# Ledger of designs, part 338: peptides against a protein of PDB entry 7UQJ

Target 1, 160 residues: chain A of PDB entry 7UQJ
Amino acid sequence: PELYQNFNITPPRGVLFHGPPGTGKTLMARALAASCSSDERKITFFMRKGADILSKWVGEAERQLRLLFEEAKKHQPSIIFFDEIDGLAPVRSSKQEQIHASIVSTLLALMDGMDNRGQVIVIGATNRPDAVDPALRRPGRFDREFYFPLPDVKARFKIL

## One batch from the design tools (peptide; made by RFdiffusion4, then SolubleMPNN)

Design b2_p29_1_s1
Fold by OpenDDE base, seed 2:
Parts: structure tokens; C-alpha cells; sequence
Structure b2_p29_1_s1 (fold): chain B 160 residues (1-160), chain C 160 residues (1-160), chain D 160 residues (1-160), chain A 29 residues (1-29)
């Protein structure tokens, strides 16, 4: 509950962080995870890269996604952060290898299977929200989108 | 043109960002990519980790590099950012597995194959410029090197 | 010596950076590496992700760890940074695959095998210190723990 | 509001960059 209030989201909604690279999507997801973490209530943060799920776990990506969601559910309150989610679930093209289609279908099923009572937030970060499968952007999945602008060069030089 | 001016580089020169880790090389590359991106002129930013190219694509790394450069050329103006490029192209040792030698040779060929008229910038980030194959640091490849000093601990605590 | 003084640690102690994600553990480790790096004394920073060691090098993770520590020893003064070390060495459960147990045992042996005269600092970053194998948190291993609190949301928005 | 508007513009800029990248991958493939 409080976790979702802090994200201004209602469970089980996924949040799509989209914006230029290095706008701090990953940093914000981590920051939010951490801001919602108190000494009493530690949020478990799971980070996965979409391209890593797709490439490292060729043939096991589905299993790894299932395990990730199960682990996130066990460690509630939790955040599942998919960095580069467009790498995991690109827009379905007629040329999508069967492997990609199966990973997307698994992620869809896992997001749809999240109980509304769960304290699992799914954050997908992408630089290309339109390169994310529209099925993932439907209500009940990544149905909230947050835009991340570039800080001014001056702000970034202060971060460097 | 403007992209290269913003980097203070002439095409097709690769830029080596070197410096201690977390000096913001990756953040700078992303920030530069983004600062050079206007509403009218969007720079395509390609990020790869050297260690990921080496390890995830065992047997396909060469193909993935070729595809990356082709994609970058299609999406001009573009930046190819190699994070941990020392992981992709370490200094040639007599103990380098044939796989590593072939990846380095592919990257060399791709950098040499960039037409001077291209709007593709290649940024390699490393913590160890001396651990990068000297062949990559030759003129026409990663021939510009930018040192990233540590911001003072105080400046970093403001980033934290 | 000076490197360990800058970390306020005595060799060969590992440092566990723990705290909510995006509290800048990775950034701090990098910042420290870099703050301890002068023009005269460059600290070699090795970054590995625990989950990457576990997944990318299935069957070679032990060898990669050994090579990492050997390389770190060759490039002294050096920092080995394990991002997401809880992914490398989760708390031993009865369900840990033999592969995980062997990686943990290798890391333990490597940390125990560090000569007190070495200028190798090992920094493990985790969001879940309690999810790190307690054997790694013993004296002479990751025996110093630094908590990274969340900067206030306002401070993070300045980093973004 | 100004930060949100700048955030929106930068997202659109990256969106187009990544669409361009995806298209280039599709044309390369």
C-alpha cells in the first residue's frame, strides 16, 4: 500500500520509466525503492536488464522471469526493475524469433498474475516506450508512464 | 557535424573516456548524447558493455558488433558507447584466447570502416586505457582520450 | 596502505556497502577508487556484478573470480567492486545449487588468501546485507559495513 | 511543470532515437 502510494500508483500496475538514456531512470527507480525503504520496512529491489534476460538466459528467460516474480513476491515489499525493457519486450514484429515472443508472453502472464494485494512494483525503464510491446503498456501492466527529461548539461557535470 | 563539435572531435574519431570508475564516463557519454539531441535532431545512443559483448555473445560477438555499427550508421547521428571497452579489447597478450583476438580484429575493422562523412561517434569507456589494445588507440580509432577525474568526495556525496 | 586509510579500513578487509538501491554504492565505490587515484598512483578498479558472475560464467565463475583477484593483485593498488554481491553469494539455503555453493567457496578462499600486504580492496555492494552469505561478513572478509542511506528525494532529483 | 515539460521533450527525443535504432536493427536484420 504505502509503496504504491509513494509511487502514486495502485497495485499491481507496472510503471514505465521512459526517457533519454542517462536521465536517471535506473537511478530514480533505485532512489524510489530506497526512499520507500525505512529501517522498519526494507524494500527488496530486483534489477534485471531486458537485454540480459533475452541473451544470458537463452532458453531459460521464461524460468528466470518466473523465479524473479516469485522472489519479488517472497520479499515484499519489492520493486522489480527492468532496465532496458525494450530489449526484453520489443514491439512484436513479424520477424520476432519465437524466443522473443515467448519471453513477452511470459512477462505479460506474470504481470497479469500479480495479485492486487501484492507489494510488488514493476518498473520498466526504456529509452523507447514505443519500442515496448503495446501489450505491456495496457492497463494492469505498465499502465503508468513517467517521462525522464535530460537534466541540463550543467546539472550532469555536477553529477560527474 | 554539431555532435562532433560538441565532443570537440572530428569524425570518424573514436573517443576514449578513461578515468577512475564512477567518474561518470557512462553518464557523460549519455549526457553528451542527450545534450547533442534536440527535438529536431535526435542522436541515437547505443550502449554496449565490453564484458557483455565478450561473454554474452560467445561465438556471436563479431556479428553483434557488425550489427551494432550498421544500426548506428542507419540511425545517424549516433553514438556507440562501449562501457568497459577494456573488457572487449584488452591489451593483446600471448594468452588471449582466439575469441578475444577475433573480437578485437572485428572492432578494429569496423572503426576503420567508418566513413569520414558518418555521424557516428564511438565512445569507449575504460578505467584502464593502458589495458585497451593499443591498436584501438591509434589515429582514426580511439584517438582522442578524455580523462575523467574524480569529483571531490564532497561533490560525489551530493550525487549520492 | 594509503588506499586502506582512505577507506578507513585495514587490509585485507572487504567492505560491504549496503543500503537501498541507488544510494550510490556503486558510485561511491567508484568515487573512492578515483579519489584514491592520483596522477602518480592510479588505482585499478575492477567491477563485477554478482548476478553476472553467477549467470554469464556458469561453469567458469570460479575461474573468473580467480583471474579477477590475480589481475587485481597485478594492478595494485586496486579495488575489486562486486555490485549486487548478494547475487553472487546469497545466504546459503538448502536449495542452493552446487554451482552457487562453489562460487561462494571460491570467493571465501580468495578473500582469505589475500595477503595483508596487498593493496587490493574488495568492496561488495548489496541492497540486502542479510541476503549475503554470513561467511562473507566475517572478520577478514566483508567485515566492514557501510550503510548508504537514501538522500532525500530532493537530493536525488538534483542527481537526476 | 517546466521540469516535466523538459522531461517530456527529452523522452520524445530518446524515443525517436530508439525507434531509429530499432528500425536500423530491423533493416540490418
Amino acid sequence: as target 1 above (160 residues)
Amino acid sequence: as target 1 above (160 residues)
Amino acid sequence: as target 1 above (160 residues)
Amino acid sequence: KELEEQLEKIKEAQKAREEARAKALEEAA
Scores: peptide ipSAE 0.000, ipTM 0.166, DockQ to the pose 0.052; fails the geometry check
Fold by OpenDDE base, seed 4:
Structure b2_p29_1_s1 (fold): chain B 160 residues (1-160), chain C 160 residues (1-160), chain D 160 residues (1-160), chain A 29 residues (1-29)
Amino acid sequence: as target 1 above (160 residues)
Amino acid sequence: as target 1 above (160 residues)
Amino acid sequence: as target 1 above (160 residues)
Amino acid sequence: KELEEQLEKIKEAQKAREEARAKALEEAA
């Protein structure tokens, strides 16, 4: 967060963190939140897991997303982190179409509505960026994507 | 990695990373792996999710653990990271006793057998350290624990 | 920390963390410190900002560096983290030559003297590795370097 | 948690250099 402000870079409305499991996507989101918090300007960090929104709130997932975004707006500046976002907004598969379609449509509408939301950043983390509905990866949503390579790849990068 | 060697600290056989969700436990494990890799000395990083070992390998979880530890030994120096280890080795509850007891006993035996395994570190990550079987948290197993606080708590720890 | 010891990897005396502002260099240094602390063997973490050493201690920066390294040695095992180290040890520019030259020379001497310092690791963080005096980036000083890319760059690297 | 967040930032940062180098190597080849 500090990075974008310090550089006068307009932060993306949504950032997709993607890469193999355990490459630290969830952690980076929290690190960004912590790095952007000062004593004078604390950032509120909201975390949800995609699968938890579906499983705990069957039939209310849309309402939970709305409440999450309202709470994030109320506590701005804020970060909303979706862990395993491919679990929340999988690529539209025929077998779970309607429930997932309505959750995706709600998330899309909430992200599109962020112009009027002020200082809220959304971070989605996934191990499978191609399993995330492409509509979420468009400009104005998760329009910036961040790759998290494996340690062995990172180890090679430390060496060069 | 560097810190323990510089400090002539015997690294724990197992390290428990615990703290609220999205505090970066999986990432730290991978970052440790990457920080310990050089061009001349690459560390092999093995990652497993506790629930995946149970769900994908019902009746073979013990064998999968054995294979994992054999492979880690074969590719030493190595790190084995268990994400959501409370899912693999929950506190012994009466209702799922036998299958979980045998997985826990296998993991215990594999960790205890590490004296002869060479350069293998085991990292367990959990959101619920109290949900991990206490036998895994004993000396010679996950004998070092690292708490991962929330960003707001971390901001307080940065100040002290 | 644990990984380097298990792997018989001699840790660098100094590690340079470099990359754009807000990429989490300061955070990693603290992460390494806590990952190397156990209940039985706590690592003392010293943090200084390069510009603060110059600004708060005009004419005493050298003494402050000496005191910092003495305190780190006294409280070993320890980590010294220099945030914005390019502010402390800029590439020798003609206009501030003498004061910066003496601070750099003091820091060099302190890092070279670490063979006799025991279990102390130095981490320098900078947004501008090329603005750090090359003498600090030599073997026996900041001899290992770790790049911290921007989230957007990290994102691009996750996609490939 | 701050520790891991920082380690993640390092790891992501290292990845971004290697792929930039890999891309620069592919563009230079």
Scores: peptide ipSAE 0.000, ipTM 0.212, DockQ to the pose 0.041; fails the geometry check
Fold by OpenDDE base, seed 3:
Structure b2_p29_1_s1 (fold): chain B 160 residues (1-160), chain C 160 residues (1-160), chain D 160 residues (1-160), chain A 29 residues (1-29)
Amino acid sequence: as target 1 above (160 residues)
Amino acid sequence: as target 1 above (160 residues)
Amino acid sequence: as target 1 above (160 residues)
Amino acid sequence: KELEEQLEKIKEAQKAREEARAKALEEAA
């Protein structure tokens, strides 16, 4: 985050962390949140799990998303981290999942509705980027993607 | 793992990684698997998600656990990593979850049945150590526990 | 980096990642560089090892630092990552290390000479924060510090 | 390419941490 201030670059509203399970996506998001927060400027880190929003808030998932984005805006500077975002916004496959389609539409609208001046970054983490609705991966949403590769066998040698 | 052999220390059969979500538990497990694997001695890393064993293998979860442990033994030295192990082995709460109780019992038996000479380490990761059946946290099972603290607020500022 | 733009906060010129070997410092720096780079805005990542600047460039280390900062400024937005920065900027201990003292002085001057509008972030990683010259840890230099804790001593014991 | 190199270097960094932790556990034990 600090880097982009110096660059006068509008940060992406959304960042997709993708890669195999246990490649450090959630760790990175927390480390980023941690890295952005100083004593002079604390970043508020909101974490939600995609499946939890669906399962815990049956019929309220849209409201919970709205509240989350409002709270993040209220406590800006903020990071919203969606762990397992593919659980919240699966690819719009079958005609029958109106609930998922509505939640995805709400998330799309919330990401689009973020003021470019807003100090809110959204990070989505997934093990299955292809299972994330492509609409979320468009400009102004999760328009930046980060691959978290498996730690290679070569990755061992360089930190000693 | 290699370390304890050099020290003539019997490695724990099981290790519980616990801490808040996104503190690097899964990353660490992969890291350790990578760290233990050399060109002369490759460690086989088996990863399962606790909830996936329950949900994908309704009625076969026990068999899948047995097969996993057999495969790990066959491909030793091995690490079995259970992500979200609290999803597999929740605290034995209500009389009604016979299925969970049976799966937990199978996991207990498999961990107990690991020969001390077996080059198989089991790592369980959870965000809720208190939601893990205490029986799994006994000696000879997940008898060692690792807290993954939140990255400190200081580690927070510099990265974004 | 992006987060700090949204906050209208002048990012620190320098960030010190510190913690035991293998706690994630270099990983995090690279992940940040990756996280800051988009298709619309690529961040140039400069990596140097502190000991390499001393050893490879005997008598030219100061010039190499100047060139590095000039190149980073030319290719801004940029991150300069110093791995093992304590190898470059050891605490000014004994009368005999005039060469190290000069290199440290050059690095101090380069960090001080970064325009607050410059889109260059410096990340230093060390296993020994107390071996880093305190002058580098002052405001306007590495004024933010990130502790990378050992994955809990408990996380260590369980895998062997 | 630069992202891939950074990612590969992230991988290398993770693995080396993992080796360092393994080695430091061996030396501690």
Scores: peptide ipSAE 0.000, ipTM 0.278, DockQ to the pose 0.109; fails the geometry check

Design b2_p29_1_s1
Fold by OpenDDE base, seed 5:
Structure b2_p29_1_s1 (fold): chain B 160 residues (1-160), chain C 160 residues (1-160), chain D 160 residues (1-160), chain A 29 residues (1-29)
Amino acid sequence: as target 1 above (160 residues)
Amino acid sequence: as target 1 above (160 residues)
Amino acid sequence: as target 1 above (160 residues)
Amino acid sequence: KELEEQLEKIKEAQKAREEARAKALEEAA
């Protein structure tokens, strides 16, 4: 019973980094990964681009997402960073809507299927949080949002 | 002879920010723009995406680049930041190679034609420096390269 | 009476960015500076390293801090970023304790002497918040702390 | 020049941060 306490099992938490381009979302995600890595506890950082998931892995995007999550789980503690996750939202064509729905559904299932015992953090970065499927922004998924305001606004946001 | 000293004529220096995606290239470019801005000497920050130059301005890319450089010169001191400048290198199709050559040639001419008296800095960010035309990486263009390594390496480099 | 409203006089707020190395503290500070800069309101970003203040300006550190704050005030709105502000805390030698006390006292006086009307934000970044003099962490100084946790913990900190 | 030195210091500080990140990612890979 007692032995399970010391594993700081941070439940798999989706974090949405959103804000204008060049606000450091991707840099923060990487900075996050680096900071969590000690010599003893190395965090494996997996980065994928939303547009690359759609474009490079046409028809295998779901499989590649599964493999990514399996690899992240195998190399836990891990961070999966989806840069430009708004790029998983295709331009509105009927074929692209179906591909989108499948990829988003797979990502949802993978985020939901992350056993709470897994030390896998998912970070999505977007310039357009409103272009991210609301289902991805629900509890257990990207349930935490970090606005990366333009740096004025970050100076302001900490000042408010 | 002596009179030319006090103008901190930063020659138009192209700076290539390269390194893995999400190392903070875009954020740095923005941070640089902000740092160089004083109340008296406000630096105007122009941001363009390499892919947007090709995709949004089909056939007008050269004109839009000229307008951008003219606007930057008009609002000097200025920083022109090209995010994903590797996106100016199209996927190798013969039509795209010709479009690429024209846009790159225009960018070269604009960088070369920046009068050394102009306070316009050009920053290109790429995840793939080897995908950037070598002509852009020559002296007088993107002649300064900043590797933006992954954040783990930054955590270590400050520890060394 | 009415005219004073629109100056969003953010009182000089010292913000301590603390957290493990590589968590993006310096990056965030730079990102903050960049976003506070608009075309109309450009924020001047001054960066100093705590170790550099001690090492490069031996015997002039207090003067250089005064000049930095004067320059920041002259170029307001401004951000003064002290990277590795824990580097202002010397290794415990009696000579270094006295130098530390003088530099810290000067920084305290400069932060306290920032007229609340000045648009100068001071950001200190440290990997060791407990190595930062508690006097710097008091209200009116670095009164706002941002933990840049390891990414596990950043995911946690926005979750708390 | 001061802007360039600030840029270089900014870039060196970022480069140092990013080189530390790349090395930690390469060692994590």
Scores: peptide ipSAE 0.000, ipTM 0.291, DockQ to the pose 0.041; fails the geometry check

Design b2_p29_1_s2
Fold by OpenDDE base, seed 3:
Structure b2_p29_1_s2 (fold): chain B 160 residues (1-160), chain C 160 residues (1-160), chain D 160 residues (1-160), chain A 29 residues (1-29)
Amino acid sequence: as target 1 above (160 residues)
Amino acid sequence: as target 1 above (160 residues)
Amino acid sequence: as target 1 above (160 residues)
Amino acid sequence: SELEKEREERQKIEEEAAEARAKALEEEA
């Protein structure tokens, strides 16, 4: 508490981790989950991939999202980590608009429906923040964003 | 403040980051330090390696630890990160018991002597949590532990 | 070869990851190893610390380096990651010149002796690129360099 | 022998990490 008490940082309900693939977004989310765990109070860490929700749960993605948020609420304190959230919630104007619109709307409703007192943090990770629906980036949703810079763009290009 | 206020999570004075080498323990400690920094309130990040304190400061390790904790207290809010803490504070029953006993005892006393109101977090990182003296893992010391799994092969595949 | 053949990217024999401690150099090396692994083609990841080769293998460091490169060649495709490579191959003019000169010369010869068709990538990580012998930074060795900036203060602020 | 010991130590670390993962999964159930 005290370090946090001193920093007056409002916990985002949602945090968007963005940056190129392999910048440690997933690692950071897991480490945050772990860092908030204690022997007395374990954080339950839920991990889903945006593309996996679409591909594995075709026609049930909305139901799986609801179940995930219910399970996270049941196991408070919790972190829900959406890896590749741009795969789950693409910009509505994308060619796949019709398939994703209901899923995006469900996710928006689930994030809006979280009580501010709920001990559920949602972390979205994307390689393409501009491919994430701007509606998800509004206050009460993914209202905090983290750029995970590449270890310099020069770093990736020169390795390969 | 609010994340910890809302989670009623007592800030560990000490956090043990454990997991295979290269799982981002040091990165996470730095990320936590800067995440707790604000424009108004910078966290001072102190980094030491357990083995370096033993090797570079033979016979002065206890003094260097005291100076480190004093400096961290002077520059509050602060994080002290011990990388490879198993090198500084091996299990007392190790064949090197006699050399490390004074250093371990000093570190225990320094962690116990931190005022609960102090804005100093101590993070220890190890690849071998079982090689860390269990006395350091008790309440008021490294009483919270974080497993840094290898970014699972699956997490790695999508990075490139 | 194939990953590099497909990208038309000349595989660096050596890549230098440099940046402040805890910028994810080791994590990135592991992530690259795993991302280049497939179900059909696993990359073997070898990790050594520069200081450990000097301290654990006093008088056998050259032999251990040769064995490491032979083992990496045997288990192709492979990545050899030298963490803290500045500890293995300090600038020749350092006060410890005489102890490191043979090790540096061995590492230079091993990197030069890699066939361009070898599926062995060498990654060196350092906090101090200027403390690494410039001879290691020449073409055919660590001829590609990656700056790992601190995850920007901004990335950290919004996590907490 | 030393490379075999390092392989055995890696295998042991992997087994301990697998057990720790299994135990963490059992505590979540």
Scores: peptide ipSAE 0.000, ipTM 0.235, DockQ to the pose 0.040
Fold by OpenDDE base, seed 4:
Structure b2_p29_1_s2 (fold): chain B 160 residues (1-160), chain C 160 residues (1-160), chain D 160 residues (1-160), chain A 29 residues (1-29)
Amino acid sequence: as target 1 above (160 residues)
Amino acid sequence: as target 1 above (160 residues)
Amino acid sequence: as target 1 above (160 residues)
Amino acid sequence: SELEKEREERQKIEEEAAEARAKALEEEA
């Protein structure tokens, strides 16, 4: 309850953090995890990088995703942060279709299988939201999107 | 002058941002670029990922590094940010020696070739400072190191 | 001089970082502190949480604020970061008036008492800028405001 | 209005960011 109230996120919805590289997506996700952690209610923060799941676990990426979601569910309340999620779930129409299709399908099923009562939030970070499979950006998945502007824009807003 | 005064970095010194993944290294580098950019004095921010230089530019990585430093020098004042610099410049004792040795050698020469009058700052980010070639961590290169603690550790350092 | 030039802040002006929870206000403040810190000129970063000053120091909050500003002045150049400043300095018209009134009055006096030559920057972070006493948002206090958009709003503003 | 100026500055920043992306894509090409 409180985790989703603090994020103002409707469970089991995922959050897509998008914006140019180095805009603080990963750092925001960790800051959110820390801000929602109290002494009485520690949030378990799971971090995975999309490219690392593909490169380290060739042929086991689906299993690693399942294990990650099971572990996150076991350690509720939890945040699963996918850094560079465009590396894990590229658009299905990209030529690397077959290896990515099963991984994307597994991630979709895991996000759809999250009960509304679960205290698991999924945060995906990308520099290219359009490179993420549109199926992940649908309601019940990454249905909230968060843009991280360049610091130059923040700096210009600082001079104003 | 002012860029190095603002960072209080002695030129041509590089800065190594190290710490666990998602501690905000990339965000800090960009925030630095933004904080040093004024309306009168825009800082050009160049960002490259170590793994991308190796993977996209097999055999051209040295050329891409030279072009990057030339462009940064042309667009002074500038920041060159290497994300995942341990991917670009792994420790020479690792079995992937030959392809990395020329890239590391080129990066070393480019950092050593920076004039004290240049307004180019180089920032390297890594999750593993010990995986970066020690030659890059010497005086005149990445001779300043900034540790980015986990948010929980930042919370602990907030209590001290 | 240089600290305020780097921030483009006119001393003794404070900066209000405002925006929804988890927009990176605290992180930006730390990033700014790190960016202005050099080997020759270390910036001392002081961090306090508004609610912690009220809860830990019931009846001593004014004294703790005085000590904080004295310590910051002693360790110039310095940044004082107030996280959740709306917890420290709620609007005076809210029923919790009496205990907060003296704390707010003390903070106002401390900000007004900063010499233009002091190298102390005050950063307040809030999720509710309208919950901060308007007296703190006047010239010579938190007279510069930086909006940290929600990642969703940042996303929406980049799609627009 | 200040809001229109802020929108124009945002649009200009988006154009500069798009131009920087286009230039980065042209350098990749």
Scores: peptide ipSAE 0.000, ipTM 0.194, DockQ to the pose 0.033
Fold by OpenDDE base, seed 5:
Structure b2_p29_1_s2 (fold): chain B 160 residues (1-160), chain C 160 residues (1-160), chain D 160 residues (1-160), chain A 29 residues (1-29)
Amino acid sequence: as target 1 above (160 residues)
Amino acid sequence: as target 1 above (160 residues)
Amino acid sequence: as target 1 above (160 residues)
Amino acid sequence: SELEKEREERQKIEEEAAEARAKALEEEA
């Protein structure tokens, strides 16, 4: 948010953090939230897990997503971080596929409905980017993808 | 490893990274392996998941642990990273408790059997440090515990 | 770098990692550069120590800084990591204050002179954020500050 | 009422976000 405001850049609606487990996706999302937060402009960070959306919000997942986005908008600048967003992927049951489709559809609509002027960034993190619905990865949604490589020990960390 | 060698410090046998999910425990472990790796002295990083030790190594977990430690010793300096080491915690069945106890006992023995001169560091990561067997947290094992705080979203993590 | 490019976001010129010693600032800087590095898009990481800029680069520090920034720009996307950036702080001598002021002035100018489109991120790490010249912490420079909390201080990093 | 449930749900989201922030602050302290 603050980055985007400082540059008068329309914030991307969504960012997909993908990479092997333990590559720091969640950490980076939190670090992003914090980096965009100043004393004058505190970013509100909302964290959800993809699996929790399906399991804890059974029957109200869509409503809870709407409320989350409303609350994020109310407390803007905000980051909504969906950890394990691939956990929205259905367990292999037709009933879960329908529930998944509804929840994903709601998330799509919420991401599409974000005013481009909104200071809400949505970050999705996954270990399985290919398990994320391609519709979520389209322009105006998670249209920005950030790969978190395993720090390969052999990678000459041009980091170190 | 490299830091320890540079300081003539006996490497700890084990380090427990604990903290909320997405605090970068796995990332830090990987980054540690990288930071300790030079062009002249590449650290070998071995990653395992606690849940995988129980689930994928069913019936051979102890052997696989032994092989892992042997391979780590062979390729020293090495880091063995156990991600989700709390995943060694038994699911609530007596049979799983016995399997857990055996695996944990093996891990204890392997950590105890590491020569203090060995350039093998064992890092365990958990979101539930209290679910880690207290025996693993004793001196000579995971006797160093590193808390990974949630980056305060309000904390001026002006990183990103 | 990759994040910023992926988002068409002007990278912040500088990020200050601050926190107690051993909190993984250097490690995180390294992990960040790895995480931003793909096979297709290798980030170049340049590491310097603040103390080395004063001690090893005596009389050429400003030139070496310029060359470093030029090389980082040439090999973009790049990260310049200044470890112990507080080591640019003068030892309490008037002569060192002048040298410090010149070096800091050069660093300020280099950070100011970074094209906002440049895929160069500058990370400074310090254990003493208050010892970092406030001019370096201004917008367009190290205007992003990341606190690295002590992992539970009782975790004597047997890791590091 | 539906409105009260919605308020409670919003409050829960805000509390979770506040707890996540508070934990993060406690973990920095």
Scores: peptide ipSAE 0.007, ipTM 0.266, DockQ to the pose 0.063; fails the geometry check

